# Designs tried in a protein design run: peptides against a protein of PDB entry 7UQJ. Part 100

Target 1, 160 residues: chain A of PDB entry 7UQJ
Amino acid sequence: PELYQNFNITPPRGVLFHGPPGTGKTLMARALAASCSSDERKITFFMRKGADILSKWVGEAERQLRLLFEEAKKHQPSIIFFDEIDGLAPVRSSKQEQIHASIVSTLLALMDGMDNRGQVIVIGATNRPDAVDPALRRPGRFDREFYFPLPDVKARFKIL

## One batch from the design tools (peptide; aimed at target 1 V58 G59, target 1 (a further copy) K56 K95)

Design b2_p26_3_s2 (made by RFdiffusion4, then SolubleMPNN; from b2_p26_3, 17 letters changed)
Fold by OpenDDE base, seed 4:
Structure b2_p26_3_s2 (fold): chain B 160 residues (1-160), chain C 160 residues (1-160), chain D 160 residues (1-160), chain A 26 residues (1-26)
Amino acid sequence: as target 1 above (160 residues)
Amino acid sequence: as target 1 above (160 residues)
Amino acid sequence: as target 1 above (160 residues)
Amino acid sequence: SEELERLKELGLARPLEYTDDSLVLP
């Protein structure tokens, strides 16, 4: 948050957190939400798992995404956190192409439809950054990426 | 493991991490594994999701649990981390009783079969501690519980 | 970064990450740097350990801090991350008072000398926030603090 | 042992897929 203000950098619409399982991606997203929330400005934090949205009927999954973005806009400033976003928007593979394509297209349209001045941030977390549809990783979408490495051997010696 | 040896504390067989989603349960399990690992003693960390084990055929899910505990024993000192353990061992509800009962009974037997001298720790993480079968929360199983609160409002005010 | 821009929050000059070892402080700092970096605007990330700066001769440690801040200013937008900052700027204890005092005074002066509009952020990480010189924790320096909790003290007391 | 070393190597790399399975923590 603070970094982008200091840099007069246009805040990205979306941030991709990627790294091995249990490296604190979800904790980080919540910590960022908590850090940006004050008594004067409460940030609303929305969390969804990619697989949980995909487990719904295709038309209902699209509706749920639209409702989520509408609710985030109503409760701005807000964060939408997608855990396991590769489950929601995988790189197109042949057998599931039709079901995923409509959900991905809806998510793309919702991210593109966010005003650059909107007080809504989207955070996606994944263990498989290369399994996320490349269309989501373009400028104006998930155009910022954060690598969450395993606790390094050097961090290990400091924990002991 | 090593920490409990150093303190002459009988290591719990199982530890339940519970709290809201994204409170760092998985990160903590990895951090604990890393902290207990030294140059002289590497800890092997095994991670499974409850739902991923359940998605296998009942007999294959039981076999996978047995293999996991055998592998953990072969690579001791080790940690077995079950993410979303309420998905593996829910409180018995009528419609899924038969499928869950065999998997839960296998997990119970595997935890009971761990020698008190074994250098294997089992960590279960859940968002719903009350949805975990009470049999797993008894002494000699998940008999230690850790609450992972949301980042407190007081921590939030220090971040602002 | 993005959240602070959207919220019109005056960015702090310095952010203190504190919490037990292995709670992801260094990971967070790197993640924040990566998120702020785009193809259009690369953020330069400088990392130093407090003990590594202190292990040099006192006059050379001061020079190294000055050079670090100059380099960060030349390569703005930039982040200076001090890992183990309590090793660089401990609360004064008798036997090391003279050596630490000059380095701390230099760091204080460098943080005070940063223009409020400068595109340089300083992040300090520590396991011992109370071991950091209180002068560094004042407004205009490390005036924002992020707690990286272990799973709750109440949880921790149930592990022990 | 070979599978664990592979999982460790996969965890240390920026792999196409971060393993959910087993890691030897260094």
Scores: peptide ipSAE 0.032, ipTM 0.345, DockQ to the pose 0.059; fails the geometry check
OpenDDE base, seeds 1, 2, 3, 5: peptide ipSAE 0.014, 0.000, 0.000, 0.017; ipTM 0.356, 0.329, 0.382, 0.357; seeds 1, 2, 3, 5 fail the geometry check

Design b2_p26_3_s3 (made by RFdiffusion4, then SolubleMPNN; from b2_p26_3, 15 letters changed)
Fold by OpenDDE base, seed 2:
Structure b2_p26_3_s3 (fold): chain B 160 residues (1-160), chain C 160 residues (1-160), chain D 160 residues (1-160), chain A 26 residues (1-26)
Amino acid sequence: as target 1 above (160 residues)
Amino acid sequence: as target 1 above (160 residues)
Amino acid sequence: as target 1 above (160 residues)
Amino acid sequence: KEELEELIKEGKAIPLEYEDEDLVLP
């Protein structure tokens, strides 16, 4: 939020961090949050794993997402970080697909319900951007994507 | 491995990366692996989650650990990275405790079975270093510990 | 420092992190500092922006660099991180060139004055490695370079 | 431990127990 305010940039509603596991997606999200926190303005950072959202009973996952977004809105400026957001992708079983589809639909509605004036940034992290529902990747949702490449093997030898 | 070869240093068998989630432990492990790979000598990086090791049937987890260490030994110089190694800690259920104890015992034996001449580095990452079996933290195992603090403003003030 | 001590590695005097802006150079420097701090041995990190060094009156910038290196030496093991070190590079204006040249000369002298036994690591971060004075990139100074690649150029331009 | 607990009390450290909790970044 402050980063975007300091730059007069409209904060994206959603940013997708994608790349191989352990490329620092979560670290970058925390660093962005920390870089936006000043002594006068603390950012509230909310972290959830996609799998933990799915482990909840049908309707409880949706309720928890709603509560998360309400809490993030109450504690503005805030960042909601979804780690392993590809975990919210439809599973190949029809019954799980319906559950996932309802959770994804709830997340879509919550992201759509955020006005551009909200100081809530949503960051999704995934190792599999193609497994993320394309509806989440549309304008007004996770419309900005960041690839986190592997720190290539050659670049690092010269550090040590 | 090459780092230690280049410096004529005996590589530690095991290094424990600990600190809050998303502090870049996995990134740093990938950052050390990459820093050890030259054009002529690529380091093989093996990554396993502690939870994924535990999700396997009793005996299959041990077999997979043995295979991992054999493969790491075949592909020297190599790094074995255990993410969420605290996931191998005893769960409060007696039946799971026995399973965890067998897996931890297998890991201990594999780490003890590595000669100090081995070009295999084992990195464990955890958010809960105190949840890691103290036997893994002994000399000749994870005997080196690195704290990954939050990128906090005050860590930044002791940094500033 | 502790990383290098823990690995029995002679710390390089200087490491240049280069790559496009927001590739995690500052984050990696902080993560390195943090990973080197144990409960028994805290690393003192020192962060300065190149531009902030230049914003000081002539001679005050040099004094502040000297004080920084003295303080870093007093608080060993320590890391000095220069963010935007290319900001210390000569600007094409003759008057600024002289000021920059004096600051760079002071930094060179300070880096040369560090014995290899000093537990002070200097990290320079730049987006423009070619704008960094080649004298800073010589052996015994910023002799180790790390490229922080863009996550694919389009992904980062969608961040900016 | 005490310094970490103070940092936690100051909202400057995440308690390890708060792995799943909403964090106020200082």
Scores: peptide ipSAE 0.013, ipTM 0.320, DockQ to the pose 0.065
OpenDDE base, seeds 1, 3, 4, 5: peptide ipSAE 0.000, 0.000, 0.000, 0.000; ipTM 0.311, 0.336, 0.246, 0.302; seeds 1, 3, 5 fail the geometry check

Design b2_p26_3_s4 (made by RFdiffusion4, then SolubleMPNN; from b2_p26_3, 16 letters changed)
Fold by OpenDDE base, seed 5:
Structure b2_p26_3_s4 (fold): chain B 160 residues (1-160), chain C 160 residues (1-160), chain D 160 residues (1-160), chain A 26 residues (1-26)
Amino acid sequence: as target 1 above (160 residues)
Amino acid sequence: as target 1 above (160 residues)
Amino acid sequence: as target 1 above (160 residues)
Amino acid sequence: MEELKELIERGEAIPLTYTDDSLVRP
């Protein structure tokens, strides 16, 4: 909320971080959560790994997504971080359609159902933005994308 | 090499980076690879994901590890980065003993067979250091460990 | 150069490596650079990431591409490796046309301006060949394409 | 976001959306 006010940008519902492995996507998401947490306003950070939602919650992934968004709303202001979101919401391929389609549809509905006044931001991180269902990358969902390049020599001196 | 010379540290054969997801382990490994690459001395960076070696190389994981270490030696100075190394070398549980024991034994042998004068550094990253076979965490293998804590607000100002 | 001489193949200006992440595209590009480097003839290997060129060089990407090609020509024989080239040269979508069109046009001009006798080879790697502007995939540019499948056991023996 | 803005300014992160590209354009 305040984060986007400072930029005079309408807060996106969803932000997609993409880039190679080890470019700081997850670190940035955590850093954002920490920076948005003032002493007066603790932001609740929810981290889920896309593949973990599929594997740990076989048959319950939709319910767990609903619960996650409910809990995020309950603990607002909050950030939901989906690491490896391409594992959660892969592009619909013909053979895997049934299981993935339901999870993707649930995530779409949850993102669409987020009240713009909700103090819940969704961050997706992926190494493969095109492996994410294009329906998630539309306005009102993951409508902001940030690419994280590999740190070159210059960026390193500030990180080390 | 120079990085360890600057720190007056004997270059370990293996370094274990551990900590929660998104604490910068992979970023640090890449930054180290980049920092050790001077204009005069390009370091070859080999990245492998532990789970990928097990899944993609079913029955050939040992051979692939050997080839990786041979190629790293051929392209020295080099860094071998195992992301999610707990996926490659899990603690020996009674039921999964046969497949994992062979891969772990191969990795142990490869690390033990590294000449201390070799310009090959092995970095393992994990979210679960206790899920890594303790045999890998012994002197001459992953004998240096770095914990990457979650960036709290205070630690963040030093990393970013 | 020698690699193409050994195969009696006219050296392409550009080679596109495509396939899933972790299929060895970057490794092969490095291996090609190493194999073409004899004791007598060091090949200079330039690695750039497509999106790094866009990001690090905001407003200067065209200049940096020119400098890269100049430096490659100066250090010939050389290989320019664009990792994630789809990040540099995305398919022209209507809204992103202005910034990307200029960079793509610059890359096109640079590839077209390469003298076929130049000892500079351009390798592009992507996970998404269809996300690369088709203008780059024409004769005299990236006119050779190699698909890197997920290593099944059989395909690997030819690449390693 | 200030840090993300700094990363964008440093070219360590790229906005890929048209609206985000405007943040990086001088």
Scores: peptide ipSAE 0.007, ipTM 0.200, DockQ to the pose 0.060; fails the geometry check
OpenDDE base, seeds 1, 2, 3, 4: peptide ipSAE 0.007, 0.005, 0.000, 0.007; ipTM 0.164, 0.183, 0.173, 0.174; seeds 1, 2, 3, 4 fail the geometry check

Design b2_p26_4 (made by RFdiffusion4)
Pose (drawn by RFdiffusion4):
Structure b2_p26_4 (pose): chain A 160 residues (1-160), chain B 160 residues (1-160), chain C 160 residues (1-160), chain P 26 residues (1-26)
Amino acid sequence: as target 1 above (160 residues)
Amino acid sequence: as target 1 above (160 residues)
Amino acid sequence: as target 1 above (160 residues)
Amino acid sequence: PPPPLPPPPLAYSAETVAAARAAAAA
């Protein structure tokens, strides 16, 4: 941590996995979760699938998001993987419902808002990156974007 | 206050930060929240978002807004910051649930009934200005609209 | 009434001020209420909003609306003004609450219960006219309309 | 006069929940 405090830099804590289906996005997330449970320093893995937080009560989806990010603050070494994040956080439109844009606005305020979110890495895997809200694709929340392509010749040899 | 009585004008008590993502809106609100807590006279910063207002009970979200504005009047030199305010206050629509139009109506009434001395300042950052209700964007509610643009060369040099 | 009842032209049961925001609709009702700064028993003015009638309870909103109308009949020549009548009477649908829908179901029955010798006029204001419920715009209700547009050049010169 | 009743809980309509689920499945 002194290397990052040597400068006045904060580490990148957000990655958006994107690419065609079957290219290794969830596999890489699974390998990262298996590696986080065997290095004997507790990196807590939080798995979230799509719109797991959707509820029929008003304000319960934003409350579940706030609780997920808070429980991530309770154990500092924690990770949040959002599988199929284009179903949880679509581009905010006036045509669609307010539960969607309200979830996206809560996710924006919880990733880079007024309060610091802690040592929480946030990973989102998507097949449709342009269905993710563009305010979620900037540094401070999903700094990096890993494009997982269909494998080339050498990579197909290695996979086989 | 005598200057604002000599000319028959009321000081603006509302600001709407708007601009592209990552241009300085939450940063300015964080710098103003740190400047509220340093000097010989104290300004109270009230931070809010859509999650700690929206409730699942009838008449509880507007009661939380009223408690916020009454508590800010009690600590009279005050700032109220609503981040991602288009999620809290979208454009009123009959094709939406009634709780969003009811929040926008309660917010319009509470802003039209403030102290009328420049004591409670209300600051909102929407990232998208068209999504916010046009009744909130008129002078008397959010008087000033600060456009935080993408920086030009001298601004990028100063930021770097 | 000595003059206007000679010709049998009935006064309107419901007059609707509608227009863009900031066009002076609340000023006209405030100026008519300052024309109620006159002596008693003539042009009693009631200033209500799309809020501060609707409550947590199930009967105080309709009971209070029936009482407001009964006090309006008690002082015979009287005016009831509903500012932001889309807050009190939104569109009834299947995303609508039950308490607003019953407020509309009682306001309609109270406007059809108002007699033909027109001594209670109900003026209502809105910035979004096709967001008030369609039933109050039917004949025998809010049927005469006043459009308040943005000002032209001479009107802006007089305002300045 | 009848006694006052407590306020009921609010819920999103069935159409809103169905549309949100359909948009999350897409």

Design b2_p26_4_s1 (made by RFdiffusion4, then SolubleMPNN; from b2_p26_4, 10 letters changed)
Fold by OpenDDE base, seed 4:
Structure b2_p26_4_s1 (fold): chain B 160 residues (1-160), chain C 160 residues (1-160), chain D 160 residues (1-160), chain A 26 residues (1-26)
Amino acid sequence: as target 1 above (160 residues)
Amino acid sequence: as target 1 above (160 residues)
Amino acid sequence: as target 1 above (160 residues)
Amino acid sequence: APPPEPPPPLEYSDETMKEAEEAAAR
């Protein structure tokens, strides 16, 4: 967080956590949320799974995304964590394209409309960052990517 | 596996990791797999998601579970990690019951048939242990449960 | 990054990641480095192991620490990650005390001399925070401590 | 500095996931 302050870097509008499963992407997002929460300033942490938004909210997924971003803005400072974001915004590939395309379009618009983001950070986690629509990975959206490598077996042996 | 061998402890037939999402359940399962891997004895780690077994393997889910357990036995010492096991074995509740019931029955039978499991450990992870079929939580199955608390906000406050 | 900016939090001068091995401390440090890197502003990530500094640089460890901090300052924005920092800065305990004491003294001085730190963050990782010299854990040094719990020690004890 | 490991292939293909799973198993 302050890394960017010190760097005079415009804070990333979105952060993509990518890496093999079980590398701690979700744990990291939660750890970041809490490291930024003080007694005086609690960060509101919103978590959604990409697949859950598609499956539970068929026909309302767009509305639920809008509500999520509004609620995050209302409860700022906040983090929106999308676990398995590749499930929400798969690369535009096959015939189920239209529903996915609308959800992706809504997410893109919500991320773009956050120019005056206040204190809302969006974190996406994926095991397959190339399965995420490249439009989400552009500047102003998930413009920062974090690789969560498997702890190299050699690093693991040195950790043991 | 060797951890239990070295302690002369009969390896738990199954371990349920439960706790809020992003508490490191998957990371722990992978960490256990590596900590038990020595240079002489590599542990084979198998990971499956409960929901993926249901969605990708409609009509073959039982066969895929059987193959997974056979492959784990063939590559012993091994860990089978079921992420989101509540997606595979929901409590026997609603009309989609029969397909779920057959998969649950197969998983129960595979877990029971592992009496001579050799060096196979099954880890299930869930955010909702109460959504897991109680039959899976009985002795000889997921008979050990691990709560993954959210890192105590107080522990986080000492961090800030 | 923005989380701290938006919170008007003074950048932690040093962050201690502590917790059992394989809990993702090193992963977290690398992830933080990558989140802070944009296409326009790459963060330079310096990684050193505490034990490697002691073993490879017997008699030059102090100089190597100084050079590391100078290089980090030259290539700012930067992160210095000390893996196994307890290997570098053990609590003042036994006869190898004098060499360790000098290295600890140098690290303390380098961390204190960073008042005008610009864009350099120091992350220390340890499995044994109590084995780290308490002087390093004071305000202005590793003043923030991140606990990477193994998910539940009670869980571990129930697995054993 | 060790050369930055090549940015891991952004697609963890099912193969790379499997290799990562196998590499985590090794």
Scores: peptide ipSAE 0.010, ipTM 0.350, DockQ to the pose 0.051
OpenDDE base, seeds 1, 2, 3, 5: peptide ipSAE 0.024, 0.007, 0.007, 0.007; ipTM 0.259, 0.344, 0.377, 0.368; seeds 1, 3, 5 fail the geometry check

Design b2_p26_4_s2 (made by RFdiffusion4, then SolubleMPNN; from b2_p26_4, 7 letters changed)
Fold by OpenDDE base, seed 2:
Structure b2_p26_4_s2 (fold): chain B 160 residues (1-160), chain C 160 residues (1-160), chain D 160 residues (1-160), chain A 26 residues (1-26)
Amino acid sequence: as target 1 above (160 residues)
Amino acid sequence: as target 1 above (160 residues)
Amino acid sequence: as target 1 above (160 residues)
Amino acid sequence: PPPPQPPAPLYYSDETMEAAKAAAAA
């Protein structure tokens, strides 16, 4: 908040971290959380995996998402980090459409329902931004995208 | 090389990266891979997730591990990175014991079967080192452990 | 070591980790230290911040640097990690020139004075490689550079 | 029975997180 407040930067409601696996998306999310927390103002970091939300909470995923957002709101300032968000919100494919559609619609509604003044940032990490439902990538949701390049392998070989 | 040459440190066959999620274990593994290759001698980096090996290759996991190690050996020098190795080799719990035990035993045998002269490093990343089968943490396997601390939030505030 | 030995990569005396804050530069430095340490041969990791060297040790910074390098030499193998090295070795600007110039010259002399066989690695981390005195970026000093990609700095400034 | 509480927001306990910070500072 203070980082965002002091920079007068409207916190993105949602940031999509995309790039190959092991490019430090999760590290960066934690780093951002750490960088935004002061001695006086700690940021609460919530981490969920997209696949875990679907697998552990079959039929309760929507409720778990609601609870997560409520908890994040209670513990403001907070970051909600969805690792593997492509596992939570895959592009709408016909057969599993309804269950995934309800989860995605819940996530959309939760992101849309975050007041602009809320000190909750949602970070989604994916290896496949094109596998994320485009509805999540719209303004007011994951409206900021960040590519995590592979560290240039050639550049690193010069170091060791 | 010279640092390591001068240190006369034998390369671990296996390195366990452990620490909280998002501490950059995967990034570090890629970084090490990138740091160890030269313009003349590229390192091949193999990445597998523990959970993916179990879920995608039910009944074929042992074969997939063997193929992975064979491929890594063919493409020496190589790094095999197991992300979430606690998902592949959980501490032996009674009910899922047999399938996990066979996979763990296969991984143990593959690590033990690596000639000391092999240019294959195995990196296991886990959030829970205590959830990794202790048999994997023995000499000749994951005999080196590296703790990935959370970046000290206080230290980061001084950095940012 | 064998991975590194087999790669025949000369260890840089100095590695410059550059990239925006929170990209895991410090984490990487610690991880390199840990990866190089064995049960028999622990690496001593020295951490200093550039700004702290200037602020805490006004008039003693050169002595503190000498002591640091001597201590690192005594505790070989060792890594000296300078976080925010741009705070220690800013590009020579006219007014603060003399004090900073003496510190930079001391660091240069210390890096140059490390015998090629010394088991001391110096890692400098900076957010601003262009703010580091080019004299430090010469062969035999910080001659290897590694870019830690941010999340698109523009995207990060929009996020942060 | 009350619905199972959502898993703690932190993947690690505060103690584990503090221990990790302490180990990073050491």
Scores: peptide ipSAE 0.007, ipTM 0.316, DockQ to the pose 0.052
OpenDDE base, seeds 1, 3, 4, 5: peptide ipSAE 0.000, 0.006, 0.000, 0.007; ipTM 0.222, 0.352, 0.316, 0.367; seeds 3, 5 fail the geometry check

Design b2_p26_4_s3 (made by RFdiffusion4, then SolubleMPNN; from b2_p26_4, 10 letters changed)
Fold by OpenDDE base, seed 4:
Structure b2_p26_4_s3 (fold): chain B 160 residues (1-160), chain C 160 residues (1-160), chain D 160 residues (1-160), chain A 26 residues (1-26)
Amino acid sequence: as target 1 above (160 residues)
Amino acid sequence: as target 1 above (160 residues)
Amino acid sequence: as target 1 above (160 residues)
Amino acid sequence: APPPLPPAPLEYSDETMEEARRAAEE
């Protein structure tokens, strides 16, 4: 509270973690969830994969997203972590594009519908920020982005 | 070879990293690769996703696996990391089962064909070790398994 | 602000990231810095290495630490990241012990002198939390610790 | 404690490096 209060920073509604695979994006999201939880105030951590949203919930993905956001709100304070959020991007089939467009549209609406007063953070992780719909990367959605670089060989030499 | 030769340890042909999502399996595989490499001896790190092997390489997945193992052998010492190796498991469709069976059979053959004298380690990561074909978990394949527990809530409580 | 306000979490003055090399401690610190920065409010990220503090600033390390904290306060909101903070620990030479004791004493005083109302976070990363002076790990300093696990030693013994 | 494994550069696959480059250029 005080740090961010002092910073006068509105907490992002959404944070995009992007960077090469195996740079610790998912681990970071879990670590953030852990760091924000206290003995008195547990943060509920919800995790979904972008590809699972498309594949496991064919025809019900929008409903499952709504239920996820409702459950996150019910169990606030909470973090919704979308791993591989670029996996919501359709493969080139026209049917998959329509399905994707519906799911992304639902996610956009759910993120826009989050009151700034809610205790729900959304974290998206991707290896391909270019593959994430630009609409998700707008203010009020995934409006903060974190790059997880590969430790440069020079940075590795400095870490080793 | 030399690291494991120096330890008089036969390098495992395959290591299965299993545990809940976001426990750092992929990060660990990269960290192990980094740790095993020296200034004099760089380890080449190859990464593939189980789902990508099925989806991106439809009809050529077996060939791409063979090429991957050949390339890893050519660039030895090397690590082949299969993230979400359970994604090679078919969903229940009979056609997908046949495709999966061929891909898994190819992977089995490639792992069995690795001379113990090769400087190639295969790491598979999964959130569902039960979904990994038991044949992959036999001696001479993924014969070593590492559980990545969620940091215990008590350990998290101590971190908070 | 609101998220942390809503969580009623006092931000730690200091966070210790500990775990084996290559577990992403430095990456995590940078990611946290990026998450806390917005387009409207950039967080200034200061990075120093423990070994560099000793080696580059022989005889002026204490002054450089003071200047670092002053600069961080001037450019708040800010993060001070000490990579390899255990590198402030002397090797066994009596002269290095005295130099280390002075530097650590200065860091303790600087961390204690940070008003809870300051917008400065200190992150220390180490591969050896046991080599970090216990005084640095007390409440009001590095009072929160994040473990970046290696695969379990039993897991390592099985990977070896 | 097993000796710290020597620091060495990981060479990533061209695919991983290309993904990294794209992520750095954006």
Scores: peptide ipSAE 0.009, ipTM 0.274, DockQ to the pose 0.030
OpenDDE base, seeds 1, 2, 3, 5: peptide ipSAE 0.000, 0.006, 0.006, 0.006; ipTM 0.334, 0.336, 0.213, 0.368; seeds 2, 3, 5 fail the geometry check

